# Ledger of designs, part 182: peptides against a protein of PDB entry 3H8D

Target 1, 122 residues: chain A of PDB entry 3H8D
Amino acid sequence: DMKRQQRFFRIPFIRPADQYKDPQNKKKGWWYAHFDGPWIARQMELHPDKPPILLVAGKDDMEMCELNLEETGLTRKRGAEILPRQFEEIWERCGGIQYLQSAIESRQARPTYATAMLQNLL

## One batch from the design tools (peptide; made by RFdiffusion4, then SolubleMPNN)

Design b2_p26_2_s3 (from b2_p26_2, 15 letters changed)
Fold by OpenDDE base, seed 3:
Structure b2_p26_2_s3 (fold): chain B 122 residues (1-122), chain C 122 residues (1-122), chain A 26 residues (1-26)
Amino acid sequence: as target 1 above (122 residues)
Amino acid sequence: as target 1 above (122 residues)
Amino acid sequence: GPGTKRLQEILDLHEKGKLEFPVEEV
């Protein structure tokens, strides 16, 4: 049900190989997550040197964060939580709508807030 | 239904009497709004020199913003949109839970996302 | 799993002061 809180997070990362380089040589990536209540519904990773990674619950469980929201500690990290639109804008640009749609059609997606919202738009 | 987007906004205001004073003599207030889809569900005003004002749809319609979300232009004002928790934390501190509960019990509150969530917690 | 490992690696970098969270635009 829609009573579950939808929360979105973003954290920057640098590649391990860039960890000790000068700041100008550190390429920054971004890790994104959508939590539908306590459980992750979508994950997205923007890399500085490879295509974006899109992940949806049910289909990509083995590649996604397996911790519940409280276990991640993300809610306690200042600046990590973002607005829904800040996630959705990047999700759309990365082809997330088509990716989730295909996961639903192939019966790979677990029902989440994200699947419900997409089905309402279609 | 819970398919409506819940959006929260905060904007500062200065009292008309302080508008032309030196910066140190300008006391800042804060205007908060919760929109349940296109329509306002809750409004809250923090004043520098008087108690907070709490307003809920149905009960306080004449004192609340009468513009729909798009008409307000709030979505186009950078920094105006805030996270749900940034609204709820202040709402709770100002006695908003009890205020909304009393409005529901007296049959003054219009059903909104806010009334539904409160009824789920009770 | 690999998803949790990636998150942990990122969080470890922040704890070590190698990365900062973006300033809240709110």
Scores: peptide ipSAE 0.151, ipTM 0.628, DockQ to the pose 0.458
Fold by OpenDDE base, seed 2:
Structure b2_p26_2_s3 (fold): chain B 122 residues (1-122), chain C 122 residues (1-122), chain A 26 residues (1-26)
Amino acid sequence: as target 1 above (122 residues)
Amino acid sequence: as target 1 above (122 residues)
Amino acid sequence: GPGTKRLQEILDLHEKGKLEFPVEEV
């Protein structure tokens, strides 16, 4: 609700196997998170060589960040915070709407800003 | 409420008197806007040679942008959209909290996301 | 959990200077 700030973050990563390679041979992935207040609501990982990973609160808690926003230190990392649309554009392209919808229908999704917004669009 | 997206924008402006001067002699101001859904909720102007201008919906409508967000074209201007905190940091430094609070107390402020957030902080 | 571990691994790479945050050109 209006009491919780929606914040979005993106950080690049390289595969462990590429850590010691020349920069030109390092394929970048991207880690994304949506925080609904202090807690993560959605997580997404773009990999250079496998399908995107989509995660939603309630369903995928064991695979998601368990730290609250402040504990992550992301707010203190310059360039990590992104606009909502920068997250949503990728989320949509990766099939995130359908993924979250399915989680709601199966009653696996924890209620968040993301679930509420999707329900307003249907 | 949760139905309206909060979006923030910043664009530079040059004083009319400086428009034809050399770039080094052009002092930039900054125009800021907060849109609560399609309509402006707050506007702020930073000038190089006068105090900041703070404007809130309801009180200052005649001095604020009359265009809805889509009509402004700001969403299509690369680099114009900013993070909420980029607006709020300047807003706070300029005395925006006190300005909005006074507008609420005088019953001049139109209810917006901004008024609701301030009321949650008091 | 694995999600937090993954984040920490990524953040450690940034701290070690192996990764840089993208600079959004305004």
Scores: peptide ipSAE 0.152, ipTM 0.629, DockQ to the pose 0.456
Fold by OpenDDE base, seed 1:
Structure b2_p26_2_s3 (fold): chain B 122 residues (1-122), chain C 122 residues (1-122), chain A 26 residues (1-26)
Amino acid sequence: as target 1 above (122 residues)
Amino acid sequence: as target 1 above (122 residues)
Amino acid sequence: GPGTKRLQEILDLHEKGKLEFPVEEV
C-alpha cells in the first residue's frame, strides 16, 4: 500500500571494541532505517572501518530489525528521525540502488515502497 | 495521486515593520508549507503578534504560494525542509484539522494528500 | 534476531548517555 507513511531514522553507534576507549578514539558508525508503514523496508549501516552494510526487506530479514516501528521506540528518540533525502543520499552513495535492484531481479526482495519507487525509476 | 511525494518546509520571516529595527526588536514569524507533489496543499503562517494564518488548497489559492515546489527554490535552501510531524504538530495546534474539515465540508478544498488523510481520519 | 539485537544495543548506549543523537538542521 503506497499510502503507508514512509519514515526514516538514523542513530549513531560505536563499536563494541571502542565502548571503553576515550571519546576521541571512538569511531562512530551510523545505523539507518527506512520504515514503510510499521515495518522496515531498508536498513543501512555505515561503519568507520568496513564496507557499508545494505539490507532490504525480504532478502535480509534475518539481519534486519524485526520490531515494528512502534516497538523500536525510534519515534520517541529526539533527533533520530531524518528526512527521506538524508537516507536516500547515503543509500545511493553506498550502492543501494543496485543492491535493491539485484534483490528484486533475484526475487528476494519483498515488495515495499522502496521496490515500487525503484521500479518506477527503471 | 497518493503516490506524490509529500514535502514540508519552514522558513522564518520578519515583519515589514520590523525590517529596519534592531535585531532584538525583530519578532520572527514562521512560514510553513506542505507540498503534495509539485503543488502546495497547505500553508501556515505563525505570527508573533496576530493569530496564525491557515490556508488550504482550493479555498485559499489566492493567498497561497502560486509557485510550484521547484520554482520556490525551497528544496535548495538548507534547513528549510522539515519533517511531516514538525508541520502537523503546529497545524494541529493552530486548529488546522478543523479548518481543513470546514473547507472540505463547504466544498472549497481541492483534493490533496491532506484532504485524503483527513477523510481517512474522520 | 540479530538485527533487532543490534538496534537494541545501539539504543541502550544512547540511554546510558554514551551516544548522542546529532542535532538536525531544522
Scores: peptide ipSAE 0.153, ipTM 0.622, DockQ to the pose 0.489; fails the geometry check
Fold by OpenDDE base, seed 5:
Structure b2_p26_2_s3 (fold): chain B 122 residues (1-122), chain C 122 residues (1-122), chain A 26 residues (1-26)
Amino acid sequence: as target 1 above (122 residues)
Amino acid sequence: as target 1 above (122 residues)
Amino acid sequence: GPGTKRLQEILDLHEKGKLEFPVEEV
């Protein structure tokens, strides 16, 4: 759907166990989201000490942000919005193409801009 | 064409007459570009002391960047790439919607992502 | 759900000043 704006966001996080540690002892993670219009299409989490988490709409809805974009407040968080390539670069490195492809093939993925783009690539 | 990456850039410029003036006497303008894949689709220039310039592919090719995106080096200029909304916000304020619409109606606009988006809006 | 909860937890950390947006990209 060419009418939907594609927006990407990134926010850092620290582990709960590190909340009260000195800054140098806080390992940073990264939370990423792709919104296809108002709804999340992809989510990705980079952890300092475990494998990345990849999530796609339809398949992983229970583990993904259920808020619409406006409800998240991310558009009002200065520095949270990132360029499409800043998301895609990490998505690709984390195996996101294969993950989404598998979700499409298994009929688990909800159609999104992301699924459409991948289908056009393949 | 859903396959083409939409990328936006902004760079400041100083008027030729201000080049050799003290920094406080240099009025800054802004050059904006929207690239639909490798080729420019829209260009916009904000001037400190004259009306904004709006340019659309097909109509204004002679006044627009003729280099493909890679040739511009913009992708390698730190801080040059901007979010889509950072371009669109200024484009809208400068009357870009009406300008592009007029170019479409007069059959002067080359079909781009920008023309397609506008046609879907109207 | 847990996905929204996680986002909210992260945003709360930012609000409390425990996290800042990075200067440089990861």
Scores: peptide ipSAE 0.147, ipTM 0.634, DockQ to the pose 0.389

Design b2_p26_2_s4 (from b2_p26_2, 11 letters changed)
Fold by OpenDDE base, seed 2:
Structure b2_p26_2_s4 (fold): chain B 122 residues (1-122), chain C 122 residues (1-122), chain A 26 residues (1-26)
Amino acid sequence: as target 1 above (122 residues)
Amino acid sequence: as target 1 above (122 residues)
Amino acid sequence: GPGTERLREILELHEKAKLEEPVELP
């Protein structure tokens, strides 16, 4: 349903190996999520020392958040929610469009707002 | 169309009478806009010295922004775009739900994302 | 499942450290 609320979140993280290092030696990663209504549609992780991780619903369910949005507590975490464009800009740069497209073409992606929007663009 | 992008903006303004006063004597107002795709659906103004102004498309067109979103330059103004909830929280506090509902019931509001969402809630 | 565990891990890492240098974007 295209009436479902689309919400986007970002959380920085420090690698476990850097947790107890000096601040200057801690490199931040970033965890991103797109929720299509109550359920996650896309997930993305930026790491300082490895390629971005891209995940889409249907294909990557086992590696994605299984909690609904409310269960995550993200809506109550100050500064976690971001604008759609703040997610999409990074998603695009990480090759997310191609990743999702491939998942659609292979019939691995489940229908979400993200799949619908991409199909409207192509 | 429920597929149109919903975007929200906020801009501070200083009253003309305060424009040349000392910073401590300048009271900020806030201008808010909700764009349903390219066109404004709701507008709201918070003033330091008078009640909030609430405006909805169809009813208040003459007092609302006539420019499409791109023409406003808001998308290019750093810090102007806000989250939906940042708009809605203030809208609710200002009695916006009742205002829009009344405009719908009186057949003065034109259909927008805002009218559709409200009708889904009631 | 592993997805929830991953989120929990990320949240824990976030709570423990909020300060440092952001990752370079591709």
Scores: peptide ipSAE 0.182, ipTM 0.600, DockQ to the pose 0.318
Fold by OpenDDE base, seed 1:
Structure b2_p26_2_s4 (fold): chain B 122 residues (1-122), chain C 122 residues (1-122), chain A 26 residues (1-26)
Amino acid sequence: as target 1 above (122 residues)
Amino acid sequence: as target 1 above (122 residues)
Amino acid sequence: GPGTERLREILELHEKAKLEEPVELP
């Protein structure tokens, strides 16, 4: 469990509606992922025009990446990997602690490094 | 030895000669550091107008940071910490492997995580 | 599944929006 490598990734994206706009009018979003070993534990999306999307394993599996880390190709994308704190800072700002806590309490969250850390904190 | 945390940092700097120039005329350099536990193991400087500077502990102590990691305040500088590969990629491009190897062979290098890794590679 | 498709879409959008990396000095 705690022996699994924790890896974090971030990729910017342009909204479909902005793809054909001038560069100055393309508002960037950000996609974040936390992998607990080969499998995603948390996902987060920052959008320029809507609330952040928070996703946790177990609860939101249908909306999260079903590919293992190697299959995603994220490790091969230059600049995609980020430090843990770069993920956690945004996660915390977006209410991720409360979101994951609620998922644990409702028994929807799959046990991950993230759930374990939260349980140790609370 | 191998139990020490390896941490890597990067900060931009402006050359003294460019400090008073217009922003567009300020060529940025980059300062890199590898800390093997509390002490610096490797330092590297990318300059816009001269060859990269490579420094290794033991050989180049007089030119390297003499402060321990906590004293540098690097851990408190947002965005300063980088992934190992972000350091190593530049280190390799700048001939850092050969530089450190030569320092080991000349018995100038202090044993660090970096020397150990290189010795395992060769 | 939807999650994979979502990632694929984001990755494709990312390729189109790749921030020019700061010029790494040689």
Scores: peptide ipSAE 0.190, ipTM 0.590, DockQ to the pose 0.381
Fold by OpenDDE base, seed 4:
Structure b2_p26_2_s4 (fold): chain B 122 residues (1-122), chain C 122 residues (1-122), chain A 26 residues (1-26)
Amino acid sequence: as target 1 above (122 residues)
Amino acid sequence: as target 1 above (122 residues)
Amino acid sequence: GPGTERLREILELHEKAKLEEPVELP
């Protein structure tokens, strides 16, 4: 439903192997999420030394957050919420449009705000 | 109109007196703006060594940005746009609610999304 | 599930990192 609030979040993470190293030797990754209302629609992970991970609802549910937005606590984490464009810019750079399109064409994608927007664009 | 997009921005500034000093001696301030559609509704300035400046449309027009949102180029400045809560949290902390309320009561405030929201809250 | 577990791990790591390198905003 177009009435559902679209909310986006980003949190940095340090690799487990780097957690006990000096700050200069800790390479940060980034975890991103798009919530379409209470449920996750897209997830993305940036890593310093491997390809980005892209995930879409319906196709990748087992690898995505299963908690609703309220359960995650993300809305209460200062600085975690980001603007739509801050998510979309990275999503596009990582090939997210093609990834989501392929998921739609293969009938793996669950209908979300993201699928609707993409289908309106194409 | 409730149909107008509410957009918020923040940019750092260096004091004129510090512009030619070494980076370590440059104290940063922060300039904040709330645009109710194309026009500014609220402005706020944080300074490192003086009280915050609060400005509301109608009352403080001469001290506020006179450019419409498109003219400012803020929408094209990476990292300038912020979430509503990022503005409101600082606004509240600086006494913005009381400032706007006083401007409404004195009939100095121009009606904006901000005045409407405050009047709904009180 | 594994997706939720991953989020928990990331959140925990993030909190640890913040404690090591605190950031303050005015």
Scores: peptide ipSAE 0.184, ipTM 0.591, DockQ to the pose 0.379
Fold by OpenDDE base, seed 3:
Structure b2_p26_2_s4 (fold): chain B 122 residues (1-122), chain C 122 residues (1-122), chain A 26 residues (1-26)
Amino acid sequence: as target 1 above (122 residues)
Amino acid sequence: as target 1 above (122 residues)
Amino acid sequence: GPGTERLREILELHEKAKLEEPVELP
């Protein structure tokens, strides 16, 4: 259960339209994921030209990564793994607490480490 | 005991002689620390112009940081905290396992999370 | 699904944009 390892990952991306531009004209996006053991609990995407995307397990399963952690290869990518606070800081800024709370209240969220932590906070 | 939080930190430093050189001529060193709860367990220093320095609690107390974790301010420095593997990878490359083992065998090492993990590995 | 496809695309874009990492001190 909560003895499951909580692991967080971040991958930057450059928009295809910016791929061949000068470095100063490349706007970087960021893909974030929280894994509660082998399964994704939260996903977040920062785009340079549109609002952030927030996703939580249960509610947004169709839009989230369907691979377990090992299948993603994220653990083998140098620099991909980040500290919990590096994820949570951005999550909070994007309104992630309210988003997850609403998903719980609407009975859409699958129970995860994230839902348990929020329920302890509230 | 082993429920103590294990935290790892890394701080870059530039040699005083390189401080005013062009960026391409500045050689960066790295200071690493492992804290077993509030107290330092291991310290490691990577220098661009001399062999790495390895230090373990009990044996090298006089050469290691004397401040507890909170006193160091490391937890408040953005980018200072690193993942366990980011420390251990460098520790292993520098011969840290053998160094700590020798310190244990010579009765110089203070018991820490690091000594316990090594004893479990052997 | 679309979530996995999005991850694949992002990983590919990251690899294409990845700069050479500095040589680690031995």
Scores: peptide ipSAE 0.187, ipTM 0.589, DockQ to the pose 0.341

Design b2_p26_4_s1 (from b2_p26_4, 10 letters changed)
Fold by OpenDDE base, seed 5:
Structure b2_p26_4_s1 (fold): chain B 122 residues (1-122), chain C 122 residues (1-122), chain A 26 residues (1-26)
Amino acid sequence: as target 1 above (122 residues)
Amino acid sequence: as target 1 above (122 residues)
Amino acid sequence: SSLASGVEVEPEEEEAETEVGPGPRR
């Protein structure tokens, strides 16, 4: 059912090791989420000092947000919601297309809007 | 083909009668557009002194933006692109659901993402 | 005639604490 709203979010995070540092010494990462209706479809983490983490529903469920969209509070956090393109540009740059494709091909990906869109590009 | 990207834009406009007034005397309106892929699906105009104008593709084509999305330059205008919800909240408040529904029922609406979504809510 | 003069100043809704972030469930 293509009725599900696609919503994208980004929040900054500070590494645990930097939490107690002076503000100028806190390197921010970025946590990104794509929700396909109430449930997460893709997650991405940009770290200041390690490679991006890419996660897709079905394959990476244990490493992804388990909360439904309402439970996250993301919809109530000002400036957390981002445009689809603001997610996709980073996703593409981080190799997310290939990552999701491989998860589909291996039958690890749960069907989502993201899987459907990729299957339509191939 | 549900492959088409849905993109939403908002730009301020100044009424022609206020163009030459002092900045403090310029009442801003808002022009909103929903693009279903390259072509406009819905347009909405919030005026400071008259009722909102609601326009839907197929019915109101002569009053709507005739340019494709790339031709508009909206994608290149910083701060023009808005979240889907930022459009839909205003659309709903302005009676856009009923307006689009009536256009579908009268067979005046061109099939768009917006018509498909509404047909899925009914 | 409700003049929806819709300069929706997004209310400063209190920044709801987000129960999300990086890392596995510890």
Scores: peptide ipSAE 0.083, ipTM 0.649, DockQ to the pose 0.092
Fold by OpenDDE base, seed 2:
Structure b2_p26_4_s1 (fold): chain B 122 residues (1-122), chain C 122 residues (1-122), chain A 26 residues (1-26)
Amino acid sequence: as target 1 above (122 residues)
Amino acid sequence: as target 1 above (122 residues)
Amino acid sequence: SSLASGVEVEPEEEEAETEVGPGPRR
């Protein structure tokens, strides 16, 4: 049912190797999530020193957030929620369209709002 | 087709009577818009000294923005775009659910994403 | 009423700790 609320979040993270470094030596990454209702549909990680990580529900479940949206605390974190376009712009730039398309074609993607939107663009 | 992009905007306005006053004497109002694809679905105005104005497509077209989303320049105005919840919270508090429901029941509301979402909540 | 000010006083909901981030498996 494509009537679920779509919500997008972004939080900064510090790499484990930088956690005990001085603030000036801590390179920030960015963790992004798209929730299709209560469950994550897409996840993306921007690292300062490695390629982006792209993850889609059904294919990458073991590497994605296992918590429902309320359990994450993201809705209660000030400035964590972002506009859809703030997620999609980065997703597009990272090759997310091709990544999700390949997951659909290989039958690895779980049906989500993201899979349905992509199927309408193609 | 419920597949149109939903976008929400908020801009401050100064009342005509306050335009030429000193900055400290200018009470700000807030203008809110919900666009269902290219066209406005809901509009709301918060005034510092009068009740909120609630407007819905089909019923209040003469009092609503006549421009399509691209013509408004809202997409290019930094800080104008807001999260859906930032619109809906104010809409709910202003009695927007009952206002839109009454417009649907009276057959004055044009079908929009907003009308469809309300019909799914009831 | 908060509506008259146009300031959404977001309640200072206690910033819940976010149980999310880059997975330890990556």
Scores: peptide ipSAE 0.077, ipTM 0.640, DockQ to the pose 0.094; fails the geometry check
Fold by OpenDDE base, seed 3:
Structure b2_p26_4_s1 (fold): chain B 122 residues (1-122), chain C 122 residues (1-122), chain A 26 residues (1-26)
Amino acid sequence: as target 1 above (122 residues)
Amino acid sequence: as target 1 above (122 residues)
Amino acid sequence: SSLASGVEVEPEEEEAETEVGPGPRR
């Protein structure tokens, strides 16, 4: 089995309500993605004014990126790709381990690299 | 099997002969490492005035980093860790595929993540 | 000799616009 490449990305976003404000008044959020080969395995959103959003494949497919990795253009965006630890550190801080565990236990999570790694840690 | 973490690092070096020159007269080389879990799997050196050096575990152990990853302090050095592709792109350009293949064929390469990936591509 | 000097040339790959972000699927 050719092991699927695990790739991680981060892009900033500005809230729609801040788009027309002065740069100093724009609070940036951060959108994060983990791709297990061509398809998203985890998504995470850091908002400046609400709790973080955590999403896992199988459970949250309707709220997650539908594009394959090549379609996203993320691999061609300078500074978008991040190290695994840069994703995992934020994921852990946001309660992502417990979130993914609960999705596995409820049989809502699609099998991914992320689900397999968690099952090896527990 | 807990899959060993693959981690990649790059650090600049200045040649001993340039250490006492003005900053503008110092040609930087680059030292690269691939760690398959705690131990080095591949090493690469980009020199400003000689051909690149490629090294693979098992064959070139005496020329490679002898320290485990934690002992190197690379994980604690800001900006030292790089993406897999940032290593592989340079490795490919330097003829690393052919170098590792020849080391496998001669039975000089120690089995690593790098040897396993190459055997899946060929 | 040229490989060492050419590595610092990050190709000016045109920053492709990303079709991803927060919010519902359009």
Scores: peptide ipSAE 0.082, ipTM 0.642, DockQ to the pose 0.097
Fold by OpenDDE base, seed 1:
Structure b2_p26_4_s1 (fold): chain B 122 residues (1-122), chain C 122 residues (1-122), chain A 26 residues (1-26)
Amino acid sequence: as target 1 above (122 residues)
Amino acid sequence: as target 1 above (122 residues)
Amino acid sequence: SSLASGVEVEPEEEEAETEVGPGPRR
């Protein structure tokens, strides 16, 4: 089994509702992705004015990026790639462990590197 | 098998011979490490005035860091941790693939994540 | 043999427009 590369990305976003506002009034959110090889395993959205959105493969496929890693262009975007810890620290703070655990327990989570890591910690 | 975390680090070094020179005359080298879990798998040294040094676990243990990852303090050193690609790009440019391959073929390389990845590419 | 000065010329990989962001799948 070729150990799939774990890659993590972060990009800023401006909400559609703020796109037409003056630049000074644009609150930035942050979109985070964890790719387990070519496919997204976890997604997270930090919004400036709403709770974080946590998404896990299998459970939240309809709300997650459908593109493979190469199709996203994230690997070609300067400063988009982040360290694993930069993702995990935010994921943990947002309750991502419990979210993924619940998705595993409900059998909604697709097996990924993230599910395997969590199951090794339990 | 708990998939050991692959972590990569880079730190600048000043050669002992340049330590006593004026700050402007200190040529910086770069020390790179790949840790396959707690133990070093690959080490690389970029020198400003000599060929790169490539080191692989099993073959070059006597020249490599003997400390486990936690003992190194690298995880606590701001800006020391780098992306996998930031290591691999330099490793590839320095002939690291061929170096590791030769160490595998000679049965000098200890099995690591790096040896497994190379063997999956061959 | 000229040690190619590994000037980290980050190739100007054209900033590929990331087709990713928050919101429903397009």
Scores: peptide ipSAE 0.082, ipTM 0.645, DockQ to the pose 0.093

